# Peptides against a protein of PDB entry 3EFO, part 8

Target 1, 262 residues: chain A of PDB entry 3EFO
Amino acid sequence: SQLADLYKSCETDALINFFAKSAFKAVLHQPLKVIREILVNQTAHMLACYRKNCASPSAASQLILPDSMKVLPVYMNCLLKNCVLLSRPEISTDERAYQRQLVMTMGVADSQLFFYPQLLPIHTLDVKSTMLPAAVRCSESRLSEEGIFLLANGLHMFLWLGVSSPPELIQGIFNVPSFAHINTDMTLLPEVGNPYSQQLRMIMGIIQQKRPYSMKLTIVKQREQPEMVFRQFLVEDKGLYGGSSYVDFLCCVHKEICQLLN

## One batch from the design tools (peptide)

Design b1_p10_1_s2 (made by RFdiffusion4, then SolubleMPNN; from b1_p10_1, 4 letters changed)
Fold by OpenDDE base, seed 1:
Structure b1_p10_1_s2 (fold): chain B 262 residues (1-262), chain A 10 residues (1-10)
Amino acid sequence: as target 1 above (262 residues)
Amino acid sequence: MEEPTVIEIP
């Protein structure tokens, strides 16, 4: 059907860019609560329409997402959890204004990365391969105490180290004997020169490539104070300032879809 | 059309 073709051709990244800019413009004239409700409603309506007109019959307990929109809910939740749309006193007006202006000028690719960061398992690197490691979901559940992860959102880059990260990798990256010896105040990795270090630097270079902003590197040790900042970028988890987890958001969207169709 | 993603909601 014509409608089915429309959904097939839909690009989630473009939609999120559009919704973000629309919402951030609306902040100037409408209450945040209303804006958030509109975004949720729009999401539910699009998915309800698909279920009604395009999808095969399914159980009431199932949320059905077309392939083109399979990641729409997670990105939408990230948008809803952005500081610009949150009503928390802990978020300064300056921060809201800054991020609002940033997003208003972002292209589709930039906004996609901004709302949903790349999280790469660096500890799994094959120094003999030129392929980038597959990104994992941005959730604490995907981290490992034995792992090392690189997170990037186009503005910031974090290198997160588990408390039990392999000493050989620590030596390879930082040229220090143990986790305790890592200096988290550094913003640049040392030029160690071994294959693993070179591979990591290559990956970081690829991530930085074609981005309009130079990403500052922050070294984060698990269970240290700066990890709290890092965790804010694990966007599928429950937000620090009242935002829902991805799972909770899916439940919310599903409920609204059911209300629209029944 | 490609196979849709199905998520079970509790």
Scores: peptide ipSAE 0.344, ipTM 0.872, DockQ to the pose 0.441
Fold by OpenDDE base, seed 5:
Structure b1_p10_1_s2 (fold): chain B 262 residues (1-262), chain A 10 residues (1-10)
Amino acid sequence: as target 1 above (262 residues)
Amino acid sequence: MEEPTVIEIP
């Protein structure tokens, strides 16, 4: 059907870019609550239409997503959780204005990475491999106390160290003997020169090359104060300022779809 | 059509 073809041709990253810019423009003349409701409604309506007209009958407990929109909900949730669209007094006007202006000028690829960061388990790096590690979902559940993770969203880069990070990796990256010796005030990794360090730097370089802005590196130790900032970028988790987890958002969208179809 | 993604909702 023509409708099915439309869904097939739909690009989620382009939609998110459009929705983000539309919403951020609307902030100037509409209440945030209304904007959020519109975004959720649009998401639900698109998916409800698909379920009704394009998808095979399914159980009531199932959320059905066309392939072109398989990641639409997660990105939409990230958009909804952005400080520009949150009505929390804890968020400064300056921060909202800053992020609003940033997104308004972002291309499709930039906004995609901005809303959903790359989270890379660099502790699993194979120094013999030239391939980048596969990104994991941006959730605390994917972190490990024994792990080291690199997070990048096009503007910021974080190197997160678990409290039980392997000493050999710490030595390889920082040239220090233990977790306790890592200086979190560093904004650049030392030139240690071993294969692991070189590979990490290569990965960081590749990530940076794809972005128009120079990303500031922040070293984050688990359970230290800066980790709170890092956790804000774990976008599938519950937001610090009241945003829903991805799971909760899926439930919300599903409920609204059911309401539209019943 | 391409095979859709199915998510079980609790």
Scores: peptide ipSAE 0.336, ipTM 0.872, DockQ to the pose 0.424
Fold by OpenDDE base, seed 4:
Structure b1_p10_1_s2 (fold): chain B 262 residues (1-262), chain A 10 residues (1-10)
Amino acid sequence: as target 1 above (262 residues)
Amino acid sequence: MEEPTVIEIP
């Protein structure tokens, strides 16, 4: 059907870009609550339409997503959890304005990265490989106390280190003997010169490549205070400022779809 | 036709 074809051709990244810009424009003249409701409603309507017209009958407990929109909910949730739309008093007006303007000027590729960061398991790097490590889902559940992860969203870059990060990797990256010796005040990795360090730097360079903004590196140790900032970018988890987890959002969307269809 | 993603909602 024509509708089915439409869903097949739909690009989630483009939709998110559109929704983001629309929402961020709307904040100037509409209440945030209304904007959020509209976004959820639009999401539910799109998916309800698919379920009604394109999908095979399924159980009421199932959320059915077309392949082209399989990541729509997670991105939408990220959008909803953005400081511009949350309007929490803990976030300065300037910060909201800044992020709003940034998104308003972002292309599709930039916005998708902005809303859903890349989280790379650096501890699994193969120094002989030219391939970037496969990104993992942005959730604490995907982190490991023994792991080292690089997170980037086009604006910020974080190097997160688990409390039990391998000393060998720590030595390789920072040229220090242990986790405790890592200086988190540094914004640049030392030029240690070993293959692992060079590979990491290369990866960071690749991530930075073609991004309109220079990402400042923040080194984060697990269980230290700055980790809270890092956790804000684990977008599938519950937000610090009241945003829902991805799972919770799915439930919300599902309920709304059911209401639309029943 | 591409298979949809099915998520079980509790």
Scores: peptide ipSAE 0.330, ipTM 0.867, DockQ to the pose 0.432
Fold by OpenDDE base, seed 3:
Structure b1_p10_1_s2 (fold): chain B 262 residues (1-262), chain A 10 residues (1-10)
Amino acid sequence: as target 1 above (262 residues)
Amino acid sequence: MEEPTVIEIP
C-alpha cells in the first residue's frame, strides 16, 4: 500500500530534524505547552496510523513501531526534554536562545547526535583492536562504578570516571596513581603515550571528525558536583527539570495511540 | 512489509 511504502521510506533522523526546527521556530509565537502537546500528538498520530493501516493486529499492551521509526520515540522524547522546550526558571534565557539557534542551523546528522549522545564504554577498550567500542544507551543504568565512559553530543565531550575505576586505566589515561589524583579542571588529556592513551585519543579524534564544532572535553568524577551536568545528557533517564524518562514517554505515547484508535 | 518493533507497555 501507499502508506506502507511511506513508512518504509521514512527517515527518522530527517523527521526529528524537521520537528526540532519547526518546534524551535514555533517557540517565538506559541506557548511551550502547546508546542509540546503538538509534538506528542504528531508522534501518536503517526504511530496510530501505522497500527491502524499497516500493522498486524496486536495486543492492546503492545506498542508497535515500524522499523523505520523504531527510534522515533526516544529522539522525540529527547527533543521534548531539550531546554528550549522547557519552561523552567532554572534554565536561563540565554541558554535557551543559544541552543535554539544552534539547532536551527544543524543538519540531520548533527541534530541526531545532539539530541541523543554517543556514550562509549572506554574501559572495555582492546588496545589491539581498531574498532570503536559499541555505544551503550544513554542511561545511568548503563554506567558502572568500575567503568570509564566517553560521552559526546557534537557540542560537548565528557569523560566520566566511576569511583572504582581501575587504577591501571587511570594511570594510563592521566598518569596519576589513583582516582583521587585526577584533576577535573583539565580540558585536555595528558600525552601519556601508552597504547591505551593513544587509542583513547584516537577514538576522541574520530568522534570529533565531521563535526562542525570543536567539542570541549570535560572530565567528570562520579559523585562530584559536575556529574550533575553530565547526567543531563543521559537522556533516557528522568530529566532534572521535569522531563520524562524514555519509559514514561513510551507509556504516554501508547496511551495516546490507544485513545486515537478506540 | 518490514518487521515491526514491538514494545510491551506495562
Scores: peptide ipSAE 0.339, ipTM 0.871, DockQ to the pose 0.417

Design b1_p10_1_s3 (made by RFdiffusion4, then SolubleMPNN; from b1_p10_1, 3 letters changed)
Fold by OpenDDE base, seed 5:
Structure b1_p10_1_s3 (fold): chain B 262 residues (1-262), chain A 10 residues (1-10)
Amino acid sequence: as target 1 above (262 residues)
Amino acid sequence: MEEPTVITIP
């Protein structure tokens, strides 16, 4: 069907860019609550239409996503959780204005990375491999106290270290003997020169490639104060300022779809 | 059509 073809040709990254810019433009003349409702409504309507007209009958407990929109909900939730669309007094006007302007000028690839960061388990790096480690979902549940993770969203880069990070990796990256010796005030990794360090730097370089902004590196130790900032980029988790987890958002969308179809 | 993603909602 023509409708099926439409869903097949849909590009989620383009949609999220469009929705983001549309929403951020609307902020100037519409209440935030209305904007959020519109975004959720649009998401639900698109998916409800698919379920009704394109998908095979399924159980009421199932959320059906076309392949082209399989990641639409997670990106939409990230958009909804952006400070520009959150009505919280804890968020400064300046921060809202800043992020609004940033997104308004972002291309499709930029906005995709901005809303959903890359989270890489670099502690699993094989120095003999030229392949980048597979990104994991942006959730605390994917972190490990024994792990080291690199997070990047096109604007910021974080190197997160678990409290039980392997000393050999710490030595390899920072040239210090232990977790306690890591200086979190540094914004650049030392030139240690071993294969692991070189590979990490290579990965960071690849991530930085084709990005319009130079990402500032922040070293984050687990359970230290800066980790709170880092955790804000774990976008699938519950937001600090009232945003829903991805799971909760899926439930919300599912409920809305069911209401539309009943 | 491409195979859809099915998520079971708790």
Scores: peptide ipSAE 0.304, ipTM 0.858, DockQ to the pose 0.426
Fold by OpenDDE base, seed 4:
Structure b1_p10_1_s3 (fold): chain B 262 residues (1-262), chain A 10 residues (1-10)
Amino acid sequence: as target 1 above (262 residues)
Amino acid sequence: MEEPTVITIP
């Protein structure tokens, strides 16, 4: 069917880019609440249409996502949780304006990365590998106290270190003997010169490659205050400023779909 | 046809 073909050809990243720009344009003329409702409604409507016309019959408790849109909800949630649409008083007008302008000029790839960061387990880095580590989902549940993770969203780069991160890796990256000795005020990794350090730097370079903005590196220690900033980029978790977790958002979308179909 | 993703909502 034509609808089936449409869903097959659907590119979530393009849709998110479109929705983001549309929403961020709309903030100038419409209340944020309305914009958020529209976004959720559009998401639900698209998925309801799929369920009605393309999907096999399913239980009411099931949310059915076409393969092409399997990540649409998570990206939509990320969009909804963006400071531009939340407009929390804790965020300055300038910051919202800045991010709005940034997104308005972003291509599909840029906006994709912006809304859903890359979170890479650096502690699993193979110095002999030419491939980037496989990204993990942006959730605290995917972190480990024993791990080291690199997060990048095209604008910011974070190196997160668990409290029990391996001293060997710490030594390799920072040339210090322990977690406690890491200086989080640095914005550049030292040139230690060992293979691991070199590989990490290469990975960072690859991440920075083809990005329109230079990403400042922030070193983050688990359980320290700056970690709160880092956690804001764990977009699948409950947001600091009232944004829903991915799971909660799925429930919300599902509810709306059911309302549309019943 | 590509298989859809099915998520059970709690």
Scores: peptide ipSAE 0.305, ipTM 0.856, DockQ to the pose 0.448
Fold by OpenDDE base, seed 1:
Structure b1_p10_1_s3 (fold): chain B 262 residues (1-262), chain A 10 residues (1-10)
Amino acid sequence: as target 1 above (262 residues)
Amino acid sequence: MEEPTVITIP
């Protein structure tokens, strides 16, 4: 998929890994505000340099990204929205310390998945196909009340159920007659044994492969309280603790670039 | 050179 191709960019994923580790090291001796400013400035400077020296002239309203950095802004925004770089009382010191240590030890592939999760529309699964469903952008706008989605970031795995998810799929996955009967306290899917269940388990297995940590499964029903936790991983949306949406971040970066060039 | 990505900012 186009999305998959974008995230295979070696340069961007390596840069994000570097920026993340650099920033997370810096939090020990620099104010968070300064660190965030540095990250934004670095992003803006790189893109400004490209626009000035490498790109063809374009309208002032256009943000120009080199192919190698197509997803750099997305990842950078995710990094900036990470709890380690946020000074909010709602975020515990323990959580910050935990995530900091995790990222400091992550390889390029691990950090890529960590900052931008896979979101898979599993309600579209073809049980006769060995192909994985194409990942969608991590935004609420890509969810459907009639859908079932699997989200994974290398540490956590979520199975999100829309309020109107198909009963036949619910039966296939959970062996219960309806959405209301799903037990969200479970951390393991039942071994129902039908093709759909087997396919889903296979997908989960593939996602788990080559990951250094065993991902805990959380079942999430739309409109229930635990969905709030799930929504935090929809990284292109506005963050709960003051982070910007991807769109807003693009506007911010664009503004900074223009200021640098004018 | 590969073609750049162009995003129109509102």
Scores: peptide ipSAE 0.294, ipTM 0.851, DockQ to the pose 0.419
Fold by OpenDDE base, seed 2:
Formats: structure tokens, C-alpha cells, sequence
Structure b1_p10_1_s3 (fold): chain B 262 residues (1-262), chain A 10 residues (1-10)
């Protein structure tokens, strides 16, 4: 069917870019609550239409997503949790204005990365491989106290270190003997010169490539105060300022879809 | 069309 073809050709990243810009434009003349509702409704309507017209019958407890839109909900939730669409007093007007303008000028690829960061398990690096490590989902559940992770969203880059990060890797990256010796005030990694350090720097370079902005590097130690900032980029988790976790949002979307189909 | 993603809602 024409609808099936439409969903097959759907580009979620393009949709999110569109929705983001539309919503951020609407902020100028519509209440935030209304904008958020519209976004959720649009999401639900698209998915409800798919379920009704394209998907095979399934249990009511099932959320059915076309493959092309399998990540639509998570991106939509990220959009909804963006400070531009939140009216919390903890978020300054300047920050909202800044991010609004940023997104309004972003291309599809930029906005994709912006809303859903790339989280890479650096501790799993193969120094002999030219491939980037496979990204993991942006959730605390994917972190490990023994791990080292690089997070990038096109504007910020974080190197997160678990409290039990391997000393060998710490030595390789920072040329210091232990986690405690890592200076989190640094914004540049030392040029240690070993294969691991070189590989990490290469990865960071690749991530930085073709990005419109130079990403600031922040070194983050687990359980230290700056980690709170880092955790805000774990977008699948519950937001600090009232945003839902991805799981909660899925439930919300599912409920609305069911309502539309009833 | 490719296989859809099915998520069981808790």
C-alpha cells in the first residue's frame, strides 16, 4: 500500500529535525504545554495510523513500530525533554534561547546527534581496529563502574570514567597511575603516544569531524559532582526537570495510540 | 516491508 511505502521510506532523523524546528518556532506564539501535547499527538497519530493500516494484528499490550521509525519515540522524548520545551524555573531563558537558535540552524545529522548523543564504550577499544566502537544506549544502565565511556552530542564531549576503571587504561589515556590522579579540570587529553591513546584521539577526531562546532571535552569521574551534568545526556533516563524516561514515554505513547484506535 | 519493531509495554 501507499501507506506502507511511506512508512518504509520514513526517515526518523529528518522527522525529528522537522518537529524540533517546528516546535521551537511555535514556542514564540504557543504555550509550551500545547506544543508538547502536539508533539505527543503527532507521534501517536503516526504510529496509530501504522498500526491500523499497515501492521498485523497484535496484542493491545504491544507497541508496534515500523522499522524506519523504531527510534522515533526515543528521539521524540529527547525533544520533549529539551530545555526549550520545558518551563522549569531552573532553566534560564538564555539557555532556552541559545539552544533554540542552535537547533533552528541544525541540519538533520546535527540535530540527530544533538538530541540523542553518541555514547561509546572506550574501554573496549581495539587498538588494531579502524572502526569506532559500537555505541550503546544513552542510559545509566549501560554504564559500568569498570568502564570508560565517551559521550558526544555535537556540542559537548564527555569522557566518563568509572570509579573502577582499569588502571592500565587510565595510564594509557592520562599517563597517571590511578583514577584518583586524573585531573578533571583538563579539557584536552595528554598526548601519551601509546596505541590506546592514539586510537582514542583518533576516535575523538572522527567524532569532531564535520561537526559545525568544536566540542568541548569534559573529563568526568563517576560519583563526582560534574557527573550530574554528564547524566543529563543519558537521555533515555528520567530527566532532571520532569522529563520522562524512555520507558515511561513509551507507555505514554502506547496509551495514546490505544485511545486513538478505540 | 521490513519486520516491525514490537515492544511489549510493561
Amino acid sequence: as target 1 above (262 residues)
Amino acid sequence: MEEPTVITIP
Scores: peptide ipSAE 0.304, ipTM 0.856, DockQ to the pose 0.439

Design b1_p10_1_s4 (made by RFdiffusion4, then SolubleMPNN; from b1_p10_1, 4 letters changed)
Fold by OpenDDE base, seed 3:
Structure b1_p10_1_s4 (fold): chain B 262 residues (1-262), chain A 10 residues (1-10)
Amino acid sequence: as target 1 above (262 residues)
Amino acid sequence: MEEPTVIDIP
């Protein structure tokens, strides 16, 4: 059917870009609450239509996503949790204006990365391999106290270090003997020159070269104050300023779909 | 049609 073909050809990254720009334009003349509701409704309607017309019958407790939209909910939730749409007093008008303007000019690939960062477990690097580590989901549950993670969203880059990060890796990256000796005020990694350091720098370079903006590096130690900023980029978790976790959002969308269909 | 993604909602 034409409808089935439409869902098959749907590009989630293009949709999220469109929705983001549409929403960020709308903030100029519509209440934020209304904008958020519209976004949720649009998501629910698209998925409800699919379930009604394209999907096989399934249990009411199941959320059914076409393959082309399997990541639509998570990106939509990230959009909804963006500071431009949150309207919290803790977020400055300047920051909202800045991010709004940035997104308004972003291409499809840029906005996708912006809303859902890449989180890489760099502590798992094999210096004998040229392959990049597989990204993990942006959630605290995927972090490890023994791990080191690189996060990038096209604008910011973070190197997160667990409190129990391997001393060998710390030495390899920073040329210091322990976690406590790492200087988090630095924005550049030292050129230590060992294979691990070189590989990490290569990975960072690859990430950077794919983006139109230069990403400043922020080094973050677990349980230190700057980690709170880093945690805001773990977009699948509950937001600090009132945003839902991905799981909660799925429940919300599912509920709305059920309401539309029943 | 491609196989859909099914998520069990608690």
Scores: peptide ipSAE 0.378, ipTM 0.886, DockQ to the pose 0.421
Fold by OpenDDE base, seed 4:
Structure b1_p10_1_s4 (fold): chain B 262 residues (1-262), chain A 10 residues (1-10)
Amino acid sequence: as target 1 above (262 residues)
Amino acid sequence: MEEPTVIDIP
């Protein structure tokens, strides 16, 4: 069917870009609550339409996502959790304005990365590999106390160190003997010169490539205060400022879909 | 046709 073809050709990243820009434009004229409701409604309507017209019958307890939109909910949740739409007093007007303007000028690829960061387990880095480590989902559940992760969203870059990060990796990256010796005030990695360090730097370079903004590196130790900033980018988790987890959002969307169809 | 993603909602 034509509708099925439409869903097949749908590109979530383009949709998110559109929704983001539309929402961020609407912020100037409409209440945030209304904007958020519209976004959820649009998401639910799209998925309800699919379920009604394209999907095979399924249990009421199941959320059915077309393949082309399998990541739509998570991105939509990220959008909803953006400071521009949350309007929390903890976030300055300037910050909201800044992010709003940034997104308004972002292309599809930029907005995709912005809303859903790339989180790379660099502790698994193969120095002989030409490929980047496979990204993991942006959730605390995917972190490991023994791991080291690089996160980038096009604007910020974080190097997160677990409390039990391997000393050999710490030595390789920072040229210090232990986790405790890592200086988190650094914004640049030292040029240690070993293969691991060089590979990490190359990865960081690749991530920085074709990004319109230079990402400042923030080194974050697990359980230290600055980790809270890092956790804000674990977008699938519950947001610091009242945003839903991905799971909670799925439930919300599902409920609305059911309401539309029943 | 590509298989949809099915998520069980608790």
Scores: peptide ipSAE 0.373, ipTM 0.885, DockQ to the pose 0.449
Fold by OpenDDE base, seed 5:
Structure b1_p10_1_s4 (fold): chain B 262 residues (1-262), chain A 10 residues (1-10)
Amino acid sequence: as target 1 above (262 residues)
Amino acid sequence: MEEPTVIDIP
């Protein structure tokens, strides 16, 4: 069907870019609540239409996503959780204005990374491999106290260290004997010169090369104060300022779809 | 059509 072909041709990253810019433009003349409702409504309508016209019959408890939109909900939730669209007094006007302007100038690839960061398990690096580690879902559930993770969203880069990070890796990255010795005030990794350090730097370089802005590096120790900032980029989790988890958002979207189809 | 993603909603 023509509709099926349309859904097949949809590019989620382009849609998110469009929705983001449209929403961020709308904040100038529409209430935030209305904008959020429109975004959720549009998402639900698109998916409801697919379910009705393109998808095979399925159980009412199932959310059906076309392949082209399989990640639409997660990105949409990230958009909805952006400070520009959140109506919370804790978020400064300056921060909203700043992020609004940033996104308004972003291309498709930039906005994709901005809304959903890359989270890389650095502790799993194979120094003998030239392959980059596969990104994991941006959720605390994917972190481990024994792990070291690199997070990048095109603007910021975080190196998160679990409290039980392997001393060997700590030594390899920071040239210090233990977690306690890591200085989190540093914005640059030391040039230790071992294969692990070199590989990490290479990965960071690759990530940076794809971005128009120089990403500031922040070293984050688990259970220290700066970790709170880091956790805000775990976009699939519940947001600090009222944003839903991805799971909760899926439930919300599903409910809306069911309402449209009933 | 490509196989859709099915998510079970609790």
Scores: peptide ipSAE 0.377, ipTM 0.886, DockQ to the pose 0.429
Fold by OpenDDE base, seed 1:
Structure b1_p10_1_s4 (fold): chain B 262 residues (1-262), chain A 10 residues (1-10)
Amino acid sequence: as target 1 above (262 residues)
Amino acid sequence: MEEPTVIDIP
């Protein structure tokens, strides 16, 4: 899929890993505001340099991203929205310290998944296919009330169910007759044994494969209170604690690039 | 080199 190709850029992944570790080290001796500004400036400078020296002439209203950095802004925004770099009283010092230490030890692949989760539409599964479903962008706009989605970030795994998810799939996954009968307190899927259940378990196994941490599974029903936690991982949307949406961040970066070049 | 991504900014 196009999305899969976009997020397989090793250069961007390496840069984000570097920037994350650098920023998370800097929080020990620099104000958060300064760190965030530096990250935005670095992003803008890199893209401004490309536009000035490498890119063909284009309209001032257009943001030009080289192939190697086409997903840099989205990852950078995810980094900026991480609790370690947010100055909100709702975020405990312990949580910041915990995530800081986690990221400081992460490799490139781990940090990539951590900052931008995989979101898979499992309601579209072909039981005869051995391929994983194509990931969708981490935004509420990509969800469907009729859909079932699996989200994973290397630490957590969520199974999100739309209020109108197909009863046959619910039966296939949970062996219950309807959405209302799903127990969200479970952390393991039942072994129903049908092809769909087996394929879902296989997919979950593939996602867990080669990850350093065992991901806890959380079942989430749309419009129930626990969905708020799930929505925090829809990283392209506006953050709960004041972080920008991806679109807003692009506007911010573009503005700064224009200031640098004009 | 692949074609760059162009995003229209409002």
Scores: peptide ipSAE 0.368, ipTM 0.882, DockQ to the pose 0.445

